# Ledger of designs, part 181: peptides against a protein of PDB entry 7RZF

Target 1, 358 residues: chain A of PDB entry 7RZF
Amino acid sequence: PFQEEHLKQLYKIVPIKDIRNLYVTFPIPDLQKYYKSNPGHYLGHLIGHEGPGSLLSELKSKGWVNTLVGGQKEGARGFMFFIINVDLTEEGLLHVEDIILHMFQYIQKLRAEGPQEWVFQECKDLNAVAFRFKDKERPRGYTSKIAGILHYYPLEEVLTAEYLLEEFRPDLIEMVLDKLRPENVRVAIVSKSFEGKTDRTEEWYGTQYKQEAIPDEVIKKWQNADLNGKFKLPTKNEFIPTNFEILPLEKEATPYPALIKDTAMSKLWFKQDDKFFLPKACLNFEFFSPFAYVDPLHCNMAYLYLELLKDSLNEYAYAAELAGLSYDLQNTIYGMYLSVKGYNDKQPILLKKIIEKM
Target 2, 358 residues: chain A of PDB entry 7RZF as posed
Amino acid sequence: PFQEEHLKQLYKIVPIKDIRNLYVTFPIPDLQKYYKSNPGHYLGHLIGHEGPGSLLSELKSKGWVNTLVGGQKEGARGFMFFIINVDLTEEGLLHVEDIILHMFQYIQKLRAEGPQEWVFQELKDLNAVAFRFKDKERPRGYTSKIAGILHYYPLEEVLTAEYLLEEFRPDLIEMVLDKLRPENVRVAIVSKSFEGKTDRTEEWYGTQYKQEAIPDEVIKKWQNADLNGKFKLPTKNEFIPTNFEILPLEKEATPYPALIKDTAMSKLWFKQDDKFFLPKANLNFEFFSPFAYVDPLHSNMAYLYLELLKDSLNEYAYAAELAGLSYDLQNTIYGMYLSVKGYNDKQPILLKKIIEKM

## One batch from the design tools (peptide; made by RFdiffusion4, then SolubleMPNN)

Design b2_p19_7_s3 (from b2_p19_7, 8 letters changed)
Fold by OpenDDE base, seed 4:
Structure b2_p19_7_s3 (fold): chain B 358 residues (1-358), chain A 19 residues (1-19)
Amino acid sequence: as target 1 above (358 residues)
Amino acid sequence: MSFKYTVDDEYLDLALRLK
């Protein structure tokens, strides 16, 4: 376990590769026994969220961070870490203190809002979907994984324990949030910019690093983090599938797409899945416009239109992705291509959102 | 994203081991 002397530390690490990473880590109690509630996953879901009002959205808007990941990791026996990891831009590397301030502002927002049962339910539902439709793992990898998991879970639950959430425990969520404080922080920055500025060498790989105490004034700034009105909890994910019914194969099902609608304005091709038998669909739309590529001006306008459309849809992209939905928009020489893929249940909702933005 | 820490985060493991 880390003692007080190991907290409020900054590690500047020189990578072999040209990478810029920030790790904000917090020692937390061992939560393994609470796998049925998994409060670390709840917090990781929110802190690592990418939708509007998220931590990542704000940090991206400032040009400081490319990606963000939050969650728990096993430590030594008797404790874990909660980790917030970001990929830093060159500019973000200069604003690490401010980035971490924003992290604590978001955490403070989570404290102010309190644990949300609906968020837990979404996590539960997402995990249930992931479990139900997990791909066949390679036997060797699967066996090794199971062997590792057997150390942590009852034999009867080994196959499900990683995915099944059963108990909403707001008390445990609050307990973990209480550990996500500046006084409990360990920060690591990974950047080649520290080359020649280090004074220590790691024993295992010879990685060069510098260790510094985080100044008390900086800790105090983080302790006084406000709620920041830009941070909001995610909205409910409307794309999470709930219906997984597979329609029976039609008697006249063809091995190729059949033309099922032919009008002056549209042709519709349909092929039923005869191979995978998953509650998934691929919707592909090709839009034809005689004006799309008539001249360079129209080409540029069509391009700009799609860029604006993509930007306007960005608010849904992450929620759709989490729910196992995706969309793609492309310019074609004849107009535009739209694809919607994933679980069929909520595809109409996503499609409607796309069309409303068009 | 919620982090499934893949084993490949060498520098994370380092950061967690450093005292």
Scores: peptide ipSAE 0.382, ipTM 0.882, DockQ to the pose 0.515; fails the geometry check
Fold by OpenDDE base, seed 1:
Structure b2_p19_7_s3 (fold): chain B 358 residues (1-358), chain A 19 residues (1-19)
Amino acid sequence: as target 1 above (358 residues)
Amino acid sequence: MSFKYTVDDEYLDLALRLK
């Protein structure tokens, strides 16, 4: 376990590749025994959320961060780490202290709101969907993985344990959240900008780095992180599928798309799945406009329209993706193309959201 | 995305091992 002397440390690491990463890490207890409640997954889901009012949304709005991931990782000797990792912009590299302050403000928001059973239920439902429709892994990798996890789970639960959420444990969520404090932080910054400014070399790979104590004043700033009104819990994910019914194959089902509607303004083709038998659908829409590409001005307007439409849909994109839905919008020489793919149950909801923004 | 850290990051592993 890390002792106090190993906490509140900053590591400046020189990469081989031109990358800029920030790792904010916290030693936490071994949570393996709590796999049925998985408090680390709950916190990772919220901290790593990409919707409105999320940590990532705020950091992106400032131009400091491109991507964010949060979650637990196994450690050595019966402890784990909770990690918040961000891909830094060049500007973000100059604002690491402020980025971490925002992380602690978000964590403070989670403390203030307390554990939410509905969030746990969404995680449970998402994991259940992921398990039910898990693609066949390569046998060799799967066997090795199962062999590794047999040490942690009862044999009867080995196949489900990674996805099985059964117990809402607010006490354990609060316990982990209590470890996510500035006094327990270990920070690593990975950037080529530290080249020639390091004083240590790692023994295994020869990676150059510098270790510094984080100043007490900086720790205090993070400890005094207030509630930032920009941070909000996510809204309920309306795209999570609940109906997985597969309709029987119609007797008249054709191996190719059949024209089922033909009007002056629309043609509709349909093909039932005869191969995969999944509760999934692909909706493809081609919109035709005689004005879309008539001249350079109209082309630019059509381009701008799609960019604005995509931007207006960003609030739904992440929630849809989590729920196994995706959409695509493209300019075509004839107008616009829209595709909606994934689980069929909530596709009408996503399609409605898209149409309402069009 | 919030996912289990399944991606091996060499620099993350380094950061976690440094004392």
Scores: peptide ipSAE 0.364, ipTM 0.879, DockQ to the pose 0.562
Fold by OpenDDE base, seed 2:
Structure b2_p19_7_s3 (fold): chain B 358 residues (1-358), chain A 19 residues (1-19)
Amino acid sequence: as target 1 above (358 residues)
Amino acid sequence: MSFKYTVDDEYLDLALRLK
């Protein structure tokens, strides 16, 4: 395990590729025995969330970060790491201390709100969906994977242990949060901008790096991270499917879409799935407007409208994606196209939200 | 989506090994 002397360190690493990454890492206890509660997954879900009020949302709004991932990684025996990784913009590279401050502000928000059982339940439900509809792995790869995980899980649980959450353990969540402190941080910045500014070479690959102690003043700034009012817990994910019933194939099912509604204002075609037999659907809507493409002005207005609509729907995009739903909006020469895809159970909810923003 | 933190990044591994 890392000793105190190995904490509060900054590593500036020169990559071979033109990448800009920030790794904010925390040594944590080995959480493997707590796989049924998986507190690291709970925290990774929240810290790595992409919805409104998330850490990523704020960092993106400032133009500092493109992507964010949070979670636990296995280390050596007896300890793990909690890692927050971000892809930095050029501007973000100049604001690393502020980015990390925002990370600690978000962590402080999590402490202030305390563990939420409903969030755990969502994680549980999402994992259950993922497990249920997991693609068939190649037998050899699957066997090797199982053999590897047999070292960590009872034989009876090996197939499910990675996905099934069973126990809400707020105490363990708090325990991990207590490790996510500035005094326990190890920071690595990966950027070509450090070329020629390094003094060490890594033994295995010859990677050039510089190691520096993080100044006590900076640590104190992070320790004094206030509650940033921009950070909020996610709202409940309304799109998580709960009904996975597959309707029986109708005897009169056609291999092509059948016209099931024909009115002056709408036509509806339907085709039942006869191939995949999944609780999924594809909804496609074409909207026609005589004004959409009548002149360049109207065309530009239609484009602008759609961009604004997409922007207004962005708050749902991540939650929908997590739940296995997606939508697409496109301008057409006749008007607009809308597609909704994924698990059928909550598609009406997403569709309603889209229509309400239209 | 695999909720596993699969950072297959050589630089992460490096960062975790550096003392």
Scores: peptide ipSAE 0.355, ipTM 0.867, DockQ to the pose 0.585
Fold by OpenDDE base, seed 5:
Formats: sequence, C-alpha cells, structure tokens
Structure b2_p19_7_s3 (fold): chain B 358 residues (1-358), chain A 19 residues (1-19)
Amino acid sequence: as target 1 above (358 residues)
Amino acid sequence: MSFKYTVDDEYLDLALRLK
C-alpha cells in the first residue's frame, strides 16, 4: 500500500505521442469482495457522467477538457485505485489546479447529496441489459477470460459477477468517497510540454518524468472546495429499456421492406427482423422540403437549424447512449434525415424529445 | 457491453507504479 510519503505527489510525464492527459488517482481499499454492490462503479458512473450538471459538462464549458472517465482499477495486493482521467485541451493544461478543484467540488456534491438508491438501480438495470444482450465472444477467448476471473468470483457467479449488481450498500459508497480527498491524491500530467524539464527516467520504457510534492497551499485549496451550484446529480434515465418482448414473425413477413402506408404526404416501409431476433428497431425518417435547398441562403439556414437542433438535443445524447439508444440527424439534398436506433421500448420517448425540440 | 468508465493506458500504469 502507499504510505504518506507517496501521497500528495505530482508526476509530470513526457509522452511519445502528442497527448495531454491528467490522471487524478486515489488509493482505495480492495473492493473485490464487494462486487455485488460495486461502490466504485456507482461513483464512476456519477463522476464520469456526461449529462447536464456533470463534471465533464462544466469542464467542457470552460474549454479545459475534451473527455472524462472515472472508475476503479486494480492496484497491487490489498488495494485499488480510484481514477479520474481527463483529456486536456491546450488551455486545460494551464488550468490543472482548477480542474482538480472542480473534481473535488463535484465529489463534495456527492457527499452532500449522499448515496442514491435510484442511481444504483439504474446501474443495476443497465448492467443487466448489457449482460442479457452481450455479443457472443469467441469460445477460446471467453474461456481464457473466465479462467482468469475464477480467482475472484465463486464458480456459480463467474458468468454474471462482472455485470449483475445485487446489493445497495450506501455505507461502502460513503467509505470510498471518504478516500477521495486531497490528502490522498496522486496526480499525473502527461504532456510533451514537459520535455527537457524532467529529472528522472523510468526503467522499463525510458519514459522521462519529474516528481514533485504538491504544495500544502494547493492541497488546502482543494480541501476547502465549496459546493459549486453548477453541479447537479443526473436526472433519471428515462431511456432504460424494461420491455424486451420480441413479437412473433408474421406469416407474411417479406425479406425486404414492404410499403404499409401510402398517403399524399407520407410513405411508410416496414421490415420485421427475421435474422437477429433482438428487441431493437431502426426508425429512419426522410423529410423532403422544396425549400431546404432552393438557394444558398436556404441551404445555409437548413444547416444552421440542424446544428442548433443537435445542440439542443445534447442533454439527452449521453442518457440515450447509456440505454443503448442513438439518433442521427443529417442534412440531405432534399431536406433532412433522422434515424433512431437501439432498443425499441423507449424509442418513442426519444423520438418525442427530438420532435419537441424541432 | 457494460460501459467501462476507466482508461487503461501505458501512462496510467506508469503513474500508478511511480513512487
């Protein structure tokens, strides 16, 4: 385990590739025995959330971060790490201290709100869906994977243990949150900007780095992280499927789309799935407008409209993706194209959200 | 597949090993 002298450290690492990454890491207890509750996954889900009021949303709004991930990773014997990793912009590289402050503000928000059973339930449901509809792996690779994880899980649970959550343990969530403190932090910044400014070389790959103690004043600044009113817990994900019924194949099912509705203003083609037998659908809409591309002005207006529409729908994009739904909006030479894909159960909800923003 | 919220790269592994 890491001792006190290994905490509150900053590592400046020179990459081979032109990348800018920040790793904020916390030593935590070994959580393997708590796989049924998986408090690290709960926290990773919230910290790594991309919806409105999320950590990523705020850091993106400042132009400091492109992507964010959060979660647990195995360490050495008897401990793990909780990691928050961000892809830094050039501007973000100049604001690392402030980025980490925002991380601690979000963590403080999680402490203030306390563990939420509904969030755990969503994680449980999402994992159950992922397990139920996981792609078939190659037998050899799958067997090797299972053999590897048999060391961690009972034989009876080895097939499900990675996916199925069973127990809401707010005490364990709070225990992990208590480890996510500035006094327990290890920070690594990866950037070519540190080239020629390092004093150490890693033995295995020859990676150049510098190690520095984080100043006490900076640690104190992070310890005093206030509640930031921009941070909010996610809203309930309304796109999580609950109905997985597959309708029987119709006797008159055609191998190609059949015209099932023909009106002056609309044509509808339908094809039932006769191959995959999944509770999924693809809804494709082609909109034709004589005004969309009548002249360059209208063309540009149609483009701008669609960009604004996409921006307005961004609040749903992440929640939909988590739930196995996606949408696509494109300009066409004749108007617009809309596609909604994924689990069919909540597609009407997503479609309504899109229409409400149009 | 379950969403993995963690990054696993060579520099993370390095950062976790450095003492």
Scores: peptide ipSAE 0.365, ipTM 0.863, DockQ to the pose 0.579

Design b2_p19_7_s4 (from b2_p19_7, 10 letters changed)
Fold by OpenDDE base, seed 2:
Structure b2_p19_7_s4 (fold): chain B 358 residues (1-358), chain A 19 residues (1-19)
Amino acid sequence: as target 1 above (358 residues)
Amino acid sequence: MSFKYTLDDEYLELALRLK
């Protein structure tokens, strides 16, 4: 385990590849025994969230970060790490202290709001969906994986333990949050900009790095992280499927799309799935406008409209993706194309959201 | 999406080992 002397450290690492990464790491207790509640997953879900009011959303808005991942990682026996990893922009590399401040502001927001059972329930439901519809792994790989996890889980639970959440434990969530403090932080910055500025070489791979103590002033700044009003908990994910019923194949099912509606304003084709037998659907819409491509001005306006529409829908994109839904919008020479794909249960909700923004 | 936080980064592993 890391001692106090190993905390509040900054590592500047020179990569071989041209990458810019920030790792903000916290030693935490071994949470393996708490797999049924998985407090690290709960926190990783929130910290790694990409929706409005998320940490990533704010850091992207500032142009400092491209991607963010949060979660727990196994360490040595008796401890784990909670890690927040971000891909830094060139500008973000200059604002690492402020990025970490925002991380602590978000963590402070989580403390202030307290553990939310509804968030746990969403994690539970998402994991259940993922478990139910997981791809078949190759038997050899699967066996090796199972053999590895048998060390951690009872035999009767080994198949489900990685996916099934069973217990809401707010006490454990708070316990982990209490470890996510500036006094417990270990920071690593990976950038070629540190080339020629390092004084140490790693023993195993020869990686050049510099180790520095984080100044007490900086630690204090992070400890005094205010509640940033831009940070909000996610809204409930309306797209999580609950109905997985597969409708029976109709006797008259055609191998090609059949015209089921024909009006002056619309034509509708339908084909039932006869191959995959999944509770999924693909909805494809082609919209026709005589003005969409009549001249360059209208074409540009149609393009701009679609870009604005896409931007307005970004608030739903991540939630839809988490729930196994996706949408696509494209300009066509006749107008626009819309596609909605994924679990069929909540597709109408996503479609309605799209139409309301149109 | 595997909800497993697979930080399979060599530099992360390094950062976690450095004392």
Scores: peptide ipSAE 0.350, ipTM 0.860, DockQ to the pose 0.578
Fold by OpenDDE base, seed 5:
Structure b2_p19_7_s4 (fold): chain B 358 residues (1-358), chain A 19 residues (1-19)
Amino acid sequence: as target 1 above (358 residues)
Amino acid sequence: MSFKYTLDDEYLELALRLK
């Protein structure tokens, strides 16, 4: 385990590749025994959220960060790490202290709001869906994986332990949140900009790095992180499927799409799934406009319209993705193409959201 | 699909090992 002397440290690391990464790490207790509640997953879900009012959304709006990942990782015996990792922009590399301040502001928001059972329930439901519809793994790889995790889980639970949440434990969530403090932080910045500015070399790979103590004034600044009004808990994910009913194959089911509606303004083709038998659907819409490609101006206007539409739908994109839904919007020479794919249960909700923005 | 919110890379492993 890390001692106090190993905390509040900054590592500047020179990569081989041209990458810019920030790792904000916190030593936490070993949470393996709490796999049924998985408080680290709960916190990783919120801290790593990409919706409106999320940490990532704010850091992206500043132009400092491209991607954000949050969660737990195994450490040495008896402890783990909670890690917040971001891909830094060139500008973000100059604002690392402010980025970390925003992280602590978001963590403070989580403390202020307290553990939310509905968020846990969403995580539970999402994991249950993922487990139920997971792809078949290669038998050899799967057996080796199972053999490895048998050390951590009871035999009866080994198949489900990584996916199924069972217990809401707000006390454990609060316990982990209490470890996510500036006094417990270890920061690593990975950038080629540190080349020639390092004084140490790692023994295994020869990676050059510099270690520095984080100044007490910076730690205090992070300790005094206020509530940033831009941070909000995510809204409930409306796209999580709850109905997984597979309709029986119709006797007259065709192996190809059949025309089921033919009007002056629309044609509809339908094909029932006769192969996969999953509670999934693909909705494809081709919109035809005589004006879409009439001249360069109209073509550019149609392009701009679609870009604006995509931007307006960004608030739903992450929630839809989490729920196993996706959409695609493309310009065509004849107009516009829309595709909605994934679990069929909540596709009408996503489609309605798209139409409302059109 | 299960989402893993943790990044696993060589530099993270390094950062976690450095004392």
Scores: peptide ipSAE 0.357, ipTM 0.858, DockQ to the pose 0.585
Fold by OpenDDE base, seed 4:
Structure b2_p19_7_s4 (fold): chain B 358 residues (1-358), chain A 19 residues (1-19)
Amino acid sequence: as target 1 above (358 residues)
Amino acid sequence: MSFKYTLDDEYLELALRLK
């Protein structure tokens, strides 16, 4: 267990590879017994969210961070860590204090809003989908994984315990959130920029590092993190599938796509899945324009159009991805290509969103 | 993303072990 002397510490670590990472870590109680409510997953989902008003969205807008991950990790017996990890840009490396301030502003927003049962329900539903449609793991890896988790879960729950959320526990969410405070922080920055500026070497791998106490003024600055109006809770994920019905194979099912609609303006090919039997579909659209690629100006306009379209759709990308939906937009020599893939239930919603932005 | 930190990030492990 970390004592007070181990808190409010900054570690500057020299990597072998040219990477820039920030780890903001908080010692938390052992939450293993609360796996049915998994309050750490709830907080990790929100803190690690990538939609509008998220922590990542703000940090990306400033050019400081590329990626963000939030969640709990097992520690030694009797405690865990909550970790916020970001991939830093070169500019972000200069703004670590401000990045962490934004983290605490987002955490303060979560305190102000309180635990949301609908967010828990989304996490539950997403995990249920992931469990139901989990790909076949390699037997050896699967056996080793099961053997490892048998130490933590009853035998009857071992297969489901990692995925099935059952209990909304706002009290536990608040309890964990109360541990995410500046006075409880341990910060590690990984960057080659610290080469030649370290005074310690770790015993296991010979990694060079420097340890510093975080100044009290900086801790106080983080403690006084205000409500940043740019931070918002995510909206409900409209792409989460709820219908998993698989239609029966048609008697006249063809092994190849069949032309089912032929008009002056459109052709439609359809192939029913005869192999996977999943509630998934692939929608592929090829748009033909006689004005596509007629000259350099039109080519550039078509390119810019797609870039703007992609940018306008970015608000949905993360929510769609979480729900097992994806889309792709590409320029072609004849016009444009659109692909929508994943669970078929909410594909029409995503497709409508795409079309509305076109 | 909410990742279960299944990332065997050697530097994360180091950061968590440093006292």
Scores: peptide ipSAE 0.362, ipTM 0.860, DockQ to the pose 0.543
Fold by OpenDDE base, seed 1:
Structure b2_p19_7_s4 (fold): chain B 358 residues (1-358), chain A 19 residues (1-19)
Amino acid sequence: as target 1 above (358 residues)
Amino acid sequence: MSFKYTLDDEYLELALRLK
């Protein structure tokens, strides 16, 4: 484990590529033995959430961060890291202290709300879906992976252990949250802007870096992170599938889409899956308008309409994605194209949300 | 999905190793 002297450190790293990354890392206990509750996954889910009231949403709204990832990573023997990684904008690079302040404000919000069993249940359900419908991994990679994890899990559980959530352990969630403090932080900033401003070279790859102690004033600022009213826990994910029933193949099923509805205003084709036998569907809608591309003005209006529509749907996009649903909206020369794909169970809910915003 | 930390970033590994 890192000693106190290794904490509250800032590393300025010069990359080879033109990248701007911030890594906020916390040494945490080895959580491997708690795989049935996986408190690090719970926290990673919330900290890495992309919905309204999330950490990422706030940081994006300020133009400081493009992407955010939160979660645990294996460390050396006997400890792990909890990591918050963000892709920084050029402006975000100038506001790293404030970005980290917002991280601690969000963490403080998680402390104030306490562990939520419903969030754990969603994680459990999502992992169960992912396990049940995981793609076939390449045998070689899979075997090597299984061989590696056999050291950590009983043989009977090795196939399920990575996806198995069985026990809600609020005490362990709180224990990990207690490690996510400014006094336990290690910060790394990766940017070419540090070129010529470093004093150390890493021995293995020759990476140039500078190590600095984070000023006590900055640590105190982060320790005094208040509750930011912009941060909220996510709402329940309404898109998580619960019904996985596969309907039997109809006797009249054709190998190609059949026209099942033909009206003056609409045509509907249907093709039942006869190959994959998954509880998934693809809904494709083509909307035709004689005005969509009649002139440059209408073309631009149609474009702007779709951009606004996409923006209005952003609140659902992440939750849908987590639940294995996706949608696509495109301008066409004839109008608009909409596609909804993924698990069929909650597709009607997503489709309704899209149509309500149209 | 920001849900699982799966990034094997060389600079992260560096940052985690630096003492």
Scores: peptide ipSAE 0.365, ipTM 0.874, DockQ to the pose 0.579

